# Peptides against a protein of PDB entry 6DSZ: the designs that were tried, part 58

Target 1, 361 residues: chain A of PDB entry 6DSZ
Amino acid sequence: NYVVTAQKPTAVNGCVTGHFTSAEDLNLLIAKNTRLEIYVVTAEGLRPVKEVGMYGKIAVMELFRPKGESKDLLFILTAKYNACILEYKQSGESIDIITRAHGNVQDRIGRPSETGIIGIIDPECRMIGLRLYDGLFKVIPLDRDNKELKAFNIRLEELHVIDVKFLYGCQAPTICFVYQDPQGRHVKTYEVSLREKEFNKGPWKQENVEAEASMVIAVPEPFGGAIIIGQESITYHNGDKYLAIAPPIIKQSTIVCHNRVDPNGSRYLLGDMEGRLFMLLLEKEEQMDGTVTLKDLRVELLGETSIAECLTYLDNGVVFVGSRLGDSQLVKLNVDSNEQGSYVVAMETFTNLGPIVDMCV

## One batch from the design tools (peptide; aimed at target 1 T42 L314 E348)

Design b2_p22_3 (made by RFdiffusion4)
Pose (drawn by RFdiffusion4):
Structure b2_p22_3 (pose): chain A 361 residues (1-361), chain P 22 residues (1-22)
Amino acid sequence: as target 1 above (361 residues)
Amino acid sequence: SEFEEMFNEPVDLDELEEELLS
């Protein structure tokens, strides 16, 4: 027999922003399935540079540039457990994606978990963290000689884990995650020590959270902490400091995705399965000592995009809406809600044949 | 084009936050 592609996969599973082509090159990297798309934000709008294709299902896609690098290094993990670090190199008149490092990191003894694979990267590029199998948190230290991507497993007493994030602004690599056991589910803190290959007691106390907490947000450096998005209550956790708001405006649909807007983290974008687009706020309270603190949380609805699996703010009040169940599109957010109450205006839609359930000729 | 004008239009997010808090 013989199989050909009549149409590339159109559903968007992942999208990230960063400086990948050069410095201050606002790149939008869209992950479909086996395809990877790279764009440069130009005055025209989204203009592509190179659409590559891999022999795997892109499951983790994150950007970073470690200590003393020219441009961001891209990291990709295949669902069949193929890890690689890539680098856009336009040294010549052509384009080549050099593979700085690669290595298969499958464990012969783990069970894939509910909520699938998670790939997290250290705030200061100390290591790559993986959550492939239950009870096994895998660490991949980041240096130069680790070109044949080597790795080691730590053990995780917490068996059922929902979402994991690296915390900003800590003494060393620290992890914040939501896990489940009997008696509801909780949030616990750990410290990754890649010198002893162990877990150390985390920075702060284990808190009880909402029963349906589904997302953890890594809050940047000026504030520090973690934001946990459940079904009804949006909570902020940072050591002893703790804030939460529970608007009934949210319960109607589960919040699925989030995206950081400002570098400060004062504004965030949220998405519903009903197709909404929220703005999560961390309002500031600059005090007498020239320091900045955080006072409250507010969530007010912006309008509605399409159902988003990915979410990314590009530039000049524009957000790319990566849709898996429908057409991905481009959106302009305006201060003046011109028509009705929707601060959201569609600019461009991308044909997504969506989940093809049935068809005929 | 009209599209390029709309795309390059800057948006002040502080003014948007103030309207959401009102």

Design b2_p22_3_s1 (made by RFdiffusion4, then SolubleMPNN; from b2_p22_3, 6 letters changed)
Fold by OpenDDE base, seed 3:
Structure b2_p22_3_s1 (fold): chain B 361 residues (1-361), chain A 22 residues (1-22)
Amino acid sequence: as target 1 above (361 residues)
Amino acid sequence: SEFEKLLNEPVDLDALVEKLLS
């Protein structure tokens, strides 16, 4: 009897940082195919706390904190369209991951989108949005006592959504998305009415963005708005202010992931297909009325890492580089560059043993 | 360990940003 010790997946396909185990703990959560790994960031390093098996490949993994929760909850959507909201509970030495809510959000009718599953959470925790199928936006209202994740669809006129996020600082939940039509790629916003179960006109749009615009970053207050990342350009728009940069350095390789460093959205990490790590910088301008506006955007090369599938800033200049194609890393950002001009030092490397092909025999 | 040193070494990200912008 060969006990084929089912090798645990090592390729990372998602990561997130937050306060999942407690309000005080800083956690790193890592998605490795069907496996969720939960770590506590300690003075001694990453302490493993729990592993959770999921029924399907994790496609979306997002932390969120509803009003009145002391710690973050975890939303997971699998590639089989199983959705759940998870809570960490500890009672003495007993650790439980509790399913607060669950549901299957698969539709019988719809074309699965070529860009895959997108899941987003409203910053005010009013709803979850899902782009699963072309021409549909699925909404899951976030109700405290609902154990069953009920969803409804809103029709999108825009069939080819590339990326979508909820905006910050909006009275109503507002999405911002990049879409493609025969004329090119564009950015549009919609307000989401939970009451009417429809889209209302959003605050702004930007037609004819860069042809390879691929990512939307929702920017927190005080800036608000969104950053649109392309192959050649990075643009900011908030309805009142538009700014675009075209740093030559980003043309060399496609930016594929991002993560916010600061709660105020002044700094972001960007990773490209060559494993280059950048910092995106938002320079602020304080107006006479006390409003903060974007003065400028900068992109600066920090160094090289493994090719990131996902990035997450932990704390104190420590970044987790989740890699699908290579080894995942913990890296440290330094104020001073090394002899090679890099501001990045590898702290720990997590060997990727390659894709576990689940050979269903 | 070297890891613990790196983990606990204070970093001033504002100083890093200033250096990157200089």
Scores: peptide ipSAE 0.564, ipTM 0.933, DockQ to the pose 0.886
OpenDDE base, seeds 1, 2, 4, 5: peptide ipSAE 0.556, 0.553, 0.553, 0.561; ipTM 0.930, 0.930, 0.930, 0.932

Design b2_p22_3_s2 (made by RFdiffusion4, then SolubleMPNN; from b2_p22_3, 6 letters changed)
Fold by OpenDDE base, seed 2:
Structure b2_p22_3_s2 (fold): chain B 361 residues (1-361), chain A 22 residues (1-22)
Amino acid sequence: as target 1 above (361 residues)
Amino acid sequence: SAFEEALNEPVDLDELVKKLLS
């Protein structure tokens, strides 16, 4: 009887930061295949709080705070289309992860998208959106009293969605997405009607974006709108303002992940396929009427890390670099560059033992 | 620990940005 001690997965496939354990605690949540690790960020480091096994590979992991909740809830979708909303509950020393709601969102009919599962949450917590299948956008209405996650599909005319996000500051839930057709890649917006279970025309579109446009970043207020990241360009659009940059430095390697540093969306971290860490900067211009508009975009190289699958800004310039291909890291951003001109210093490294090849026995 | 030092050392990201842009 060889008890194959199933080696715990070490490759990181997702990470999020928020206030999951309490309103005051800063948490780091790490997805490692079927395992969710929950940490509290403390002055002493990452304190492990709980490890949770999931019934399938974690495909989506997002924190969100519905109206009237004191702390964040966790949405998880697995690669087997099991969805749940989790709540952390502590009573003295007893720690429980409570399932507030659950459901299976698999469709019997549909072609799974080749670009994988995308899950997004409306910033106002009105709905969850899922791109699971080509030509379908799945909506899960968020209702506090509903223990069963019910979903419906809206037909999406755009069959080849590359990335999708909900926009901020929209009266109705509004998605922004990059899609590909025979003419190239484009950006489009749709309003999502929960009542009619259909798309309405969104506030703006941008046809013929960069051919390799791959990521959408929803920008919070006061800027609003979205950033579109390509191989050669970074563009901002909010319906009224359009701005594009083509910094030569991003052409060297594809940007593969991002994370917002500031709540107002003024700064982002970007990671590329070579493990370079960048800061994306949104320069504001205050108008005479007190409105804030985007003046300029800049990209600056901070340094090198492990190849990030995901990035999470914690606090005080500390960044978690979740890596699938290499070792995950905690890194510090410094005001002063080192002798090599890097603003990044590795603080801690978490050994990645490589992909657990699921041996189909 | 290096972590404690790093978390306790306030980083002025605005100063970092100023240096990056300089």
Scores: peptide ipSAE 0.439, ipTM 0.891, DockQ to the pose 0.835
OpenDDE base, seeds 1, 3, 4, 5: peptide ipSAE 0.431, 0.435, 0.436, 0.437; ipTM 0.888, 0.886, 0.886, 0.890

Design b2_p22_3_s3 (made by RFdiffusion4, then SolubleMPNN; from b2_p22_3, 7 letters changed)
Fold by OpenDDE base, seed 3:
Structure b2_p22_3_s3 (fold): chain B 361 residues (1-361), chain A 22 residues (1-22)
Amino acid sequence: as target 1 above (361 residues)
Amino acid sequence: SEFEKLLNEPVDLDELVKKLLA
């Protein structure tokens, strides 16, 4: 009996950082197909805590902290449309991942979107939003006592959503999204009414953005608004302030992932298809009334890594580079560049043995 | 280990940013 120990998946398709095991622990969570790996970041390195098998490929993995929770909860959506909210629970040496809520969010009718599954969480934890199908936005209200994830659909007039995020600092949950129509790509906002189960007019829109605008970053307060990343340009908009840059360096390769470094949204990491790691910088201007506005945007090359599928800043200049195509890495950001002009040093490399072809025997 | 040194070495990201912007 050759127990072919099914080789564990090594290709990373998602990663997040937060406080999942406790309020004090810094965790790295890694999605590898159907497997969730949970690490604690320690002075000695990444300590593995738990592995969780999921029923399907992890398509969305997001940490969130509802009001009154001491630690983060984990939202997972699989490619089979199984949704769950997970909690880490430790009792002495016993470690359990408990399902607080679950549900299947598949619709019988709808065209699956070509850009795949998008899942987002309102920063105030009022709802989860899902773009699963063209012309539909699915809402899961976040209720503390509900073990069953109930969802409803709101019709989107915009059939071809490219990316969507919830904005920060909004009285009502507000989405910002890039969409494509016959006239090009555009950015629009909608308020989401849980009561009426409809969209209301959002605070702003931007028609005719860059044709290859592909990502939305929601920017925390005090800046607010969103960053739209394209092939040639990076644009900030918050309703009042508009600023666009077109740094030549980003034209060389498509930016494919991003992660926020600072809680205030002043710095982001960007990864491109060539494995280049950039820092996106938001320069602030403090107004006389104490408001903070965006003065400028800068993009600076840090160095090269494995081609990132996902990035997550841990702490103290340590970044996890989750790679699907290559080896995943822990890298350190340095204040001083090396002889090659790189500010990035590889700390650890995690060998990617390639896709586990589920040979259906 | 070299890993532990890198992990625990303090980095001033504000100083890094200043150097990137210089």
Scores: peptide ipSAE 0.563, ipTM 0.935, DockQ to the pose 0.887
OpenDDE base, seeds 1, 2, 4, 5: peptide ipSAE 0.556, 0.552, 0.562, 0.556; ipTM 0.933, 0.932, 0.934, 0.934

Design b2_p22_3_s4 (made by RFdiffusion4, then SolubleMPNN; from b2_p22_3, 9 letters changed)
Fold by OpenDDE base, seed 1:
Formats: sequence, C-alpha cells, structure tokens
Structure b2_p22_3_s4 (fold): chain B 361 residues (1-361), chain A 22 residues (1-22)
Amino acid sequence: as target 1 above (361 residues)
Amino acid sequence: SELQKLLNEPVDLDKLVEKLLK
C-alpha cells in the first residue's frame, strides 16, 4: 500500500493582502490550487495561522470589506464554480473559518471563456461580477442577510472580454473592460443596474487601444478611471484625462501581473514573464480648485524576482512574489541599489516542487 | 536572523521613488 503522501501544492496561483484575521492584523493569503494558506505579517516574518482546504481549485480569491464590517471578508470562487464568502473568527485559541454565504454559479448553457475565470468586486461592495462565459456577465448582489449567493446574468454584446474591473468612485457599479473584436482591442465601460438587471451606458470608452492590451487596473480616487496595460504601452483614462506611455523597457517581456502599493493608487508593482519587477508611478498634479489630476505616468525597473503569477505589497517595502513557474519569494525593496543596480533583495524563498496536476479522478 | 533584520529595516518608498526618477 503505497501511501502516496499527497504532497502539498507549492505552486502559487493567487495571493491577496488585507485584514482578514482582525482589523489590526495584516494578512497574506496564498492560494495553492485547492489550498488556502493564511499568514499574519509580522516584524519577524510570516506567521502561519491556518490552512484551509477548498472544494476545488481556487480560481478567484478577493478580500473585500462591506460597510459596517471591522475586517475583510474573503470571496472565493473555485474552478468548479463554487462560490463562498468566508469570515475569520477567533475565540481564544479556537480559530474558525465561517462560511457566511455560498452558492454554485455554474450555468447550464454557455461557452467557458478561453481566458479563464475573472472575478471582481465592486469597491463599494454592492456586487460581485464574474466573467465565466463568453457573452455573459454574471452578477452576485451582495446582501448581508443572504446566506445563499444568488446570481443573474447580463448579456454582453462584447463576446471576447480580455480583462474587466469595477471602477472606483461611481454612483452606480461600473465595469471597465478590454475586449477584442475583428477591428482590434477596445476599452468600454458599462454601468450595472441591479434593479433592471441590465447594462447602462458607461461614462467613457476608448476604441482601438493597443492590440495586445491585456490588463485593466481600476484606479482609486482621487485619480479614478483605469490603467490599461499592453505589450508596448500603458494608458490611463478616466473619461476626462487620457495619457499614454510606451516605455521601451516593457516591450522586452509581457507584463503579466500587477499590485497596488498605495491606497490612493499612486504606485503599482508590475511583474513580467522574465521575472522583472517594475514600479508604475502616477505623478499627480494638484489643480487650483483642489482637484487632483494625472500629470504623468512612469515605469521604473526595480530588479528581478521569480516569475510572478501574482504580486502583493505587504508593508515596509516587503513584497510577496507568488510564483507558479518558480519559487515564490519574499523580497525587500531598498532605497539604494546594489552593485548590480537592483533595488530588490530576496529575503525568503519558498521552494516550488512543481504544479500538482490534480488528476480529477 | 538576516530575514528579521531586513524586515525591520525601514524603507522610505518616497525616497526610492525619488531615486528612480533621477
């Protein structure tokens, strides 16, 4: 009897940072296939708190804080379309992960999107949006009293959505997405009406963006709007302001992940397919009326890491580099470059033993 | 540990940004 000791998954497919265990604790949550690891970030390093087995591969993992919650809740969607909202509860030494709500959001009819599952949460926690199938946008209304996650579909005319986010600072929940049609890639916005269960015209659109535009970053207030990342260009648009840069350095390798450093959206980390780590900088201009506008965008090379599947800024220049292809890392950003011109120092490396192919028997 | 030293070393990201922009 070969007890195949089920080797724990080591490849990281998602990571998020927030306040899940308490309002005061900074947490790192790591998705490794079906496994969720919860850490507290301390001055001494990562302290493991709990490991949770999920009923399927984690496809979406997002922290969110509804109005009146003291700490973040966790939304998880599995590759089998099982959705749940989780809460951390501690009573003395007893630690429980409580399911506040759950549901299956699979449709009987639909073509699964080739770009995989996208899950997003409205910054005001009004709804969860899911792109699961081509030509459909699924909405899960967030209701505090509802233990059953109910969803409905809104038809998207745009069949080939590349990426989608909810925008900040919108009166109604508003999505911004990159889509492809026969004419190229474009950016569009829609308002989501929960009442009418339909899309309304969004505040802006941008036709004919870069052909390889692949990522949308929703930018918080005061800037608002979105950043669109391509192979050759990075663009900002908020309806009133448009700015594009084409730094030669990003052409060398495709940017594949991003994470916001500052709550105000002034700085982002970008990771590419070569393991290069960049900082994206939004330079602000304060107008005479006190409004803040985008003055410029800049991209600066910080250094090299493992190839990031996901990035998350923790605190004090510490970044978790979640890797699927290589070893995950804790890295430190330094003010001074080393002898090689790098601002990145590896602090800890987590050995990746390779992707566990879940043979679904 | 060296890790603890690095974790406890204060980093001013604003100063980093200032250096990157020079």
Scores: peptide ipSAE 0.465, ipTM 0.873, DockQ to the pose 0.854
OpenDDE base, seeds 2, 3, 4, 5: peptide ipSAE 0.254, 0.450, 0.463, 0.449; ipTM 0.677, 0.860, 0.873, 0.862; seed 3 fails the geometry check

Design b2_p22_4 (made by RFdiffusion4)
Pose (drawn by RFdiffusion4):
Structure b2_p22_4 (pose): chain A 361 residues (1-361), chain P 22 residues (1-22)
Amino acid sequence: as target 1 above (361 residues)
Amino acid sequence: SKATFPAPIDEEEFWDQLTEAL
């Protein structure tokens, strides 16, 4: 027999922003399935540079540039456990994606977990963290000689884990995650020590959270902490400091995705399965000692995009809406809600044949 | 049809004004 592609996969599973082509090159990297798309934000709008194709299902896609690098290094993990670090190199008149490092990191003894694979990267590029199998947190230290991507497993006493994030602004690599056991689910803190290959007691106390907490947000350096998004209550956790708001405006649909807007983290974007788009706020309270603290949380609805699996703010009040169940599109957010109450205006839609359930000729 | 991005804006002022409008 013989199989050909009549149409590339159109559903968007992942999208990230960063400086990948050069420095201050606002790149939008869109993950479909086996395809990877790279764009440069120009005055025209989204203009592509190179659409590559991999022999795997892109499951983790994150950007970073470690200590003393020219441009961000891209990291990709295949669902069949193929890990690689890539680098856009336009040295010549052509374009080549050099593979700085690669290595298969499948464990012969783990069970894939509910909520699938998670790929997290250290705030200061100390390591790559993986959550492939239950009870096994995999660490991949980041240096130069680790070109044949080597790795080691730590053990995780917490068996059922929902979402994991690296915390900003800590003494060393620290992890915040939501896990489940009997008696509801909780949030626990750990420290990753890649010198002893162990877990150390984390920075702060284990808190009880909402029963349906589904997302953890890494809050940037000026504030520090973690934002946990459940079904009904949005909570902020940072050591002893703790804030939460529970607007009934949210419970109608589960919040699925989040995206950081400002570098400060004062503003975030949220998405519903009903197709909404929220703005999560961390309002400031600059005090007498020239320091900045955080006072409250406020969520107010912006309008509605399409159902988003990915979410990314690009530039000049524009957000790329990566839709898996429908057309992905481009959106302009305006201060003046011109028509009705929607601060959201569609600019461009991308044909997504969506989940093809049935068909005929 | 392809979209054209708007002209550059002061994003700090823009985001403050949008927060106040909420």

Design b2_p22_4_s1 (made by RFdiffusion4, then SolubleMPNN; from b2_p22_4, 12 letters changed)
Fold by OpenDDE base, seed 5:
Structure b2_p22_4_s1 (fold): chain B 361 residues (1-361), chain A 22 residues (1-22)
Amino acid sequence: as target 1 above (361 residues)
Amino acid sequence: ARAVLPPPVDEKAFLEQLAKAL
């Protein structure tokens, strides 16, 4: 019986940046199957702080800061539908990960969506939204005093949701989603009523988007709205303004992940299936009345990395490239391109030993 | 080897310079 000491998982399936350990610390959180790794981002690199074993594969990992919290809380959903909200506490040298709330959000009835689990948090921390099953949107109200994560379902008429996000700057929690029907792919918005436990009509919709529209990016204020990423096009819509670009360079490989660089949503990183790293730029125009409007969208190739499962901008032009298929990387963005025209330099590589094949022998 | 992050630069200035270089 060779007890193969179960090597720690190395494949990254999620990453997030925020202020989890303190208000001042910049953290990188990495999901590796059932493991959560917590780092502090420092001038000297990534400092490991804690590793946490989760009761299942991490399917959703999101940082959020409820009103009156000094630092971010962590929402985790496992592939077995165990949900928790985690808080980091340090008392001297003692480090504790506290479960603020937990629950199982599995439904007894429902078809698990083929596109997997989607978990999103309202920017104002009013609720968590979950697309777990076709034709259902699960809502977890965020209440500070509730140790038990209670959820309810809202029926979603759109059975084939591709991606969903909460929008910014909405009076009520508002989702924006890409869905597919027999007529093609479309974008729709719904307001989520916590009180009535129903959807209300959202501020806008866009019928007949690109057939391969796959991702929604919620854009912060002042722009608001959403970016829709397809195979051939990138579109912006906020109810009042529509912009579309079709840069030939994105047709070569499917964009599979994104991350916001600027807090105001002026720049995004995009990663494709070939490991190409792009910058999406939102060009602003300041109107005479002081309003800021989106003038244009631009996509620029930065360089090549490992194939990203997830991307997160840290600081100082450093990006963590979380890879499932290859080695994860810390990369530096440079202002000046190298001789090959790349703005990307690998700083550190984290060896991926591949999937732990549980050979049940 | 610890990934040594480059010395902190003005983040805003850096991103603005990068956006101009692109």
Scores: peptide ipSAE 0.180, ipTM 0.761, DockQ to the pose 0.896
OpenDDE base, seeds 1, 2, 3, 4: peptide ipSAE 0.015, 0.028, 0.018, 0.033; ipTM 0.428, 0.552, 0.508, 0.527

Design b2_p22_4_s2 (made by RFdiffusion4, then SolubleMPNN; from b2_p22_4, 10 letters changed)
Fold by OpenDDE base, seed 5:
Structure b2_p22_4_s2 (fold): chain B 361 residues (1-361), chain A 22 residues (1-22)
Amino acid sequence: as target 1 above (361 residues)
Amino acid sequence: AKAVFPEPINEEEYLEKLEKAL
């Protein structure tokens, strides 16, 4: 009798930071295939609170705070298109993960996108957007009383969406996306009408971006707009301001993940396929009228980590590096570089025992 | 267990150092 001790999954496929357990607690949530691990970030370290089994591989995991909620809710989408909104509830020592809403968002007809599942949440919590299939954008309206996640599709003319985000500071929910057509890669925006269940023309577009443009970062106010990450360039656009940089250092390896450090969008962590960790900095210029504009973009190499599948800034210069291919890490960003010019120090390493081969026995 | 926050970081000072190194 080989007791195959089912090794718990160790490969990280998603991570997010927020206030899930309470308004005051800082949480790290880690997705490991079908498992969700919930930690409280403390001065002493990561305190485990709960492990939750999901009904499938976690494909999307996002925290969001609807108006009138004291703490964040968790949206999860599985690879089998099971969607849920989860709430953490503690009553004394009893810890419950409550399903506030659920649904299956699979379509009977559609070509699954080769670039995988993308799930995004409007910053004002009006809707969830899902790119599951080519030529379709699925919308889940967020309603407080909705126990059943109902969705509808809007047709995208752009069949090959590379990445998509909701923009900040928009009167209507507005998506910004990179897409590819026979002429190259482009950036476009659409407003999403919940009433009409259609796209309206967005505030701006940029045709013929870098051929390898792969990621969209939505920038919060006061800057607004988006950052587009390519292989060779990083560009900013908000409809009025365009800025591009081409730092030679990013050409060496493809940037594959990002995380916002500052709530105001002044700094972003970038991770590449070689495990290099960068800081992207947005330089501010205060105008005489008190408006803040983007002056410049800068990229600095911080150091090397495990190859990040996901990054999340915790607090006090501590970053969680979620790795699928290597060991996940807690790293410290230092103010001063070491003798090798690295600002990164590994604090803790979480051994990755390799991919869970779903051996269906 | 090693504390996650063993030393306070001045984020402003960190940002200024990064900006000066570029």
Scores: peptide ipSAE 0.038, ipTM 0.643, DockQ to the pose 0.587
OpenDDE base, seeds 1, 2, 3, 4: peptide ipSAE 0.022, 0.008, 0.014, 0.012; ipTM 0.381, 0.304, 0.351, 0.371

Design b2_p22_4_s3 (made by RFdiffusion4, then SolubleMPNN; from b2_p22_4, 9 letters changed)
Fold by OpenDDE base, seed 1:
Structure b2_p22_4_s3 (fold): chain B 361 residues (1-361), chain A 22 residues (1-22)
Amino acid sequence: as target 1 above (361 residues)
Amino acid sequence: MKATFPAPVNEEEYLKKLEESL
């Protein structure tokens, strides 16, 4: 009897930071296939709180805070289209993960998109958006009293969506997405009407972006708008302002992940396929009327890490580098470079034993 | 078991089935 000791998955496929356990605790949540690991970030490092088994591979994991909640809730979507909203509850020493809402969002008809499952949450927590299938955008309205996640589809004319996000500061929930057609890659926006269950024309579009434009970053206020990351260029657009940079250093390897450092969207971490870590900086200009506009974009090479599948800034210049291909790391960002010109110092390394292919027999 | 119909090979047929499903 070979007791196949089910080795715990070590490859990271997602990570998020927020206030899940309490309003005061800073948490790191790590998705490792079917496992969710919950940590508290402390001055001494990561304190494990709980490990949770999920009913499938985690495909989407996002923290969000609805109006009137004191702490973040967790949205999870599995690769088998099981959705849930989770809440952390502690009562003395008893720790429970409560399912506030659940549902299956699988459609009977749909071509699964080649770029995989995308799940996004409106910054004002009005809805969850899902790109699961070509030509469909699924909406899950967020209602406080709804224990059953109900979804509806909106027809998306753009069949080949590359990436999509909800924008900040929009009166109606507004998506911004990169899509591909026979003419190239483009950026478009749509307003999402919950009432009419349709798209309305969004505030702006940008046709003919870089051919390899692959990521959308929604920028919070006061800047608003979005950053579009390509192979050769990084562009900003908010409807009124457009700015593009093409730093030669990013051409060497494809940027594959990003994470916001500052709540105001002034800085972002970028990771590439070679494990290079960059800082993207949004330089502000304050106008005489008190409005803040983007002055410039700048990219700085910080150093090298494991190849990131996901990045999350914790606090005090500490970053978690979630890796699928290599060892995950806690790294420190320093103000001064070392003798090798790196601003990155590895603090802790988490051995990756490789992807456990759960052969569900 | 919700029968996942294999995605039609033809894009026109796929789009038609999408529209019929909305």
Scores: peptide ipSAE 0.332, ipTM 0.773, DockQ to the pose 0.010
OpenDDE base, seeds 2, 3, 4, 5: peptide ipSAE 0.019, 0.322, 0.024, 0.006; ipTM 0.345, 0.739, 0.596, 0.409; seed 5 fails the geometry check

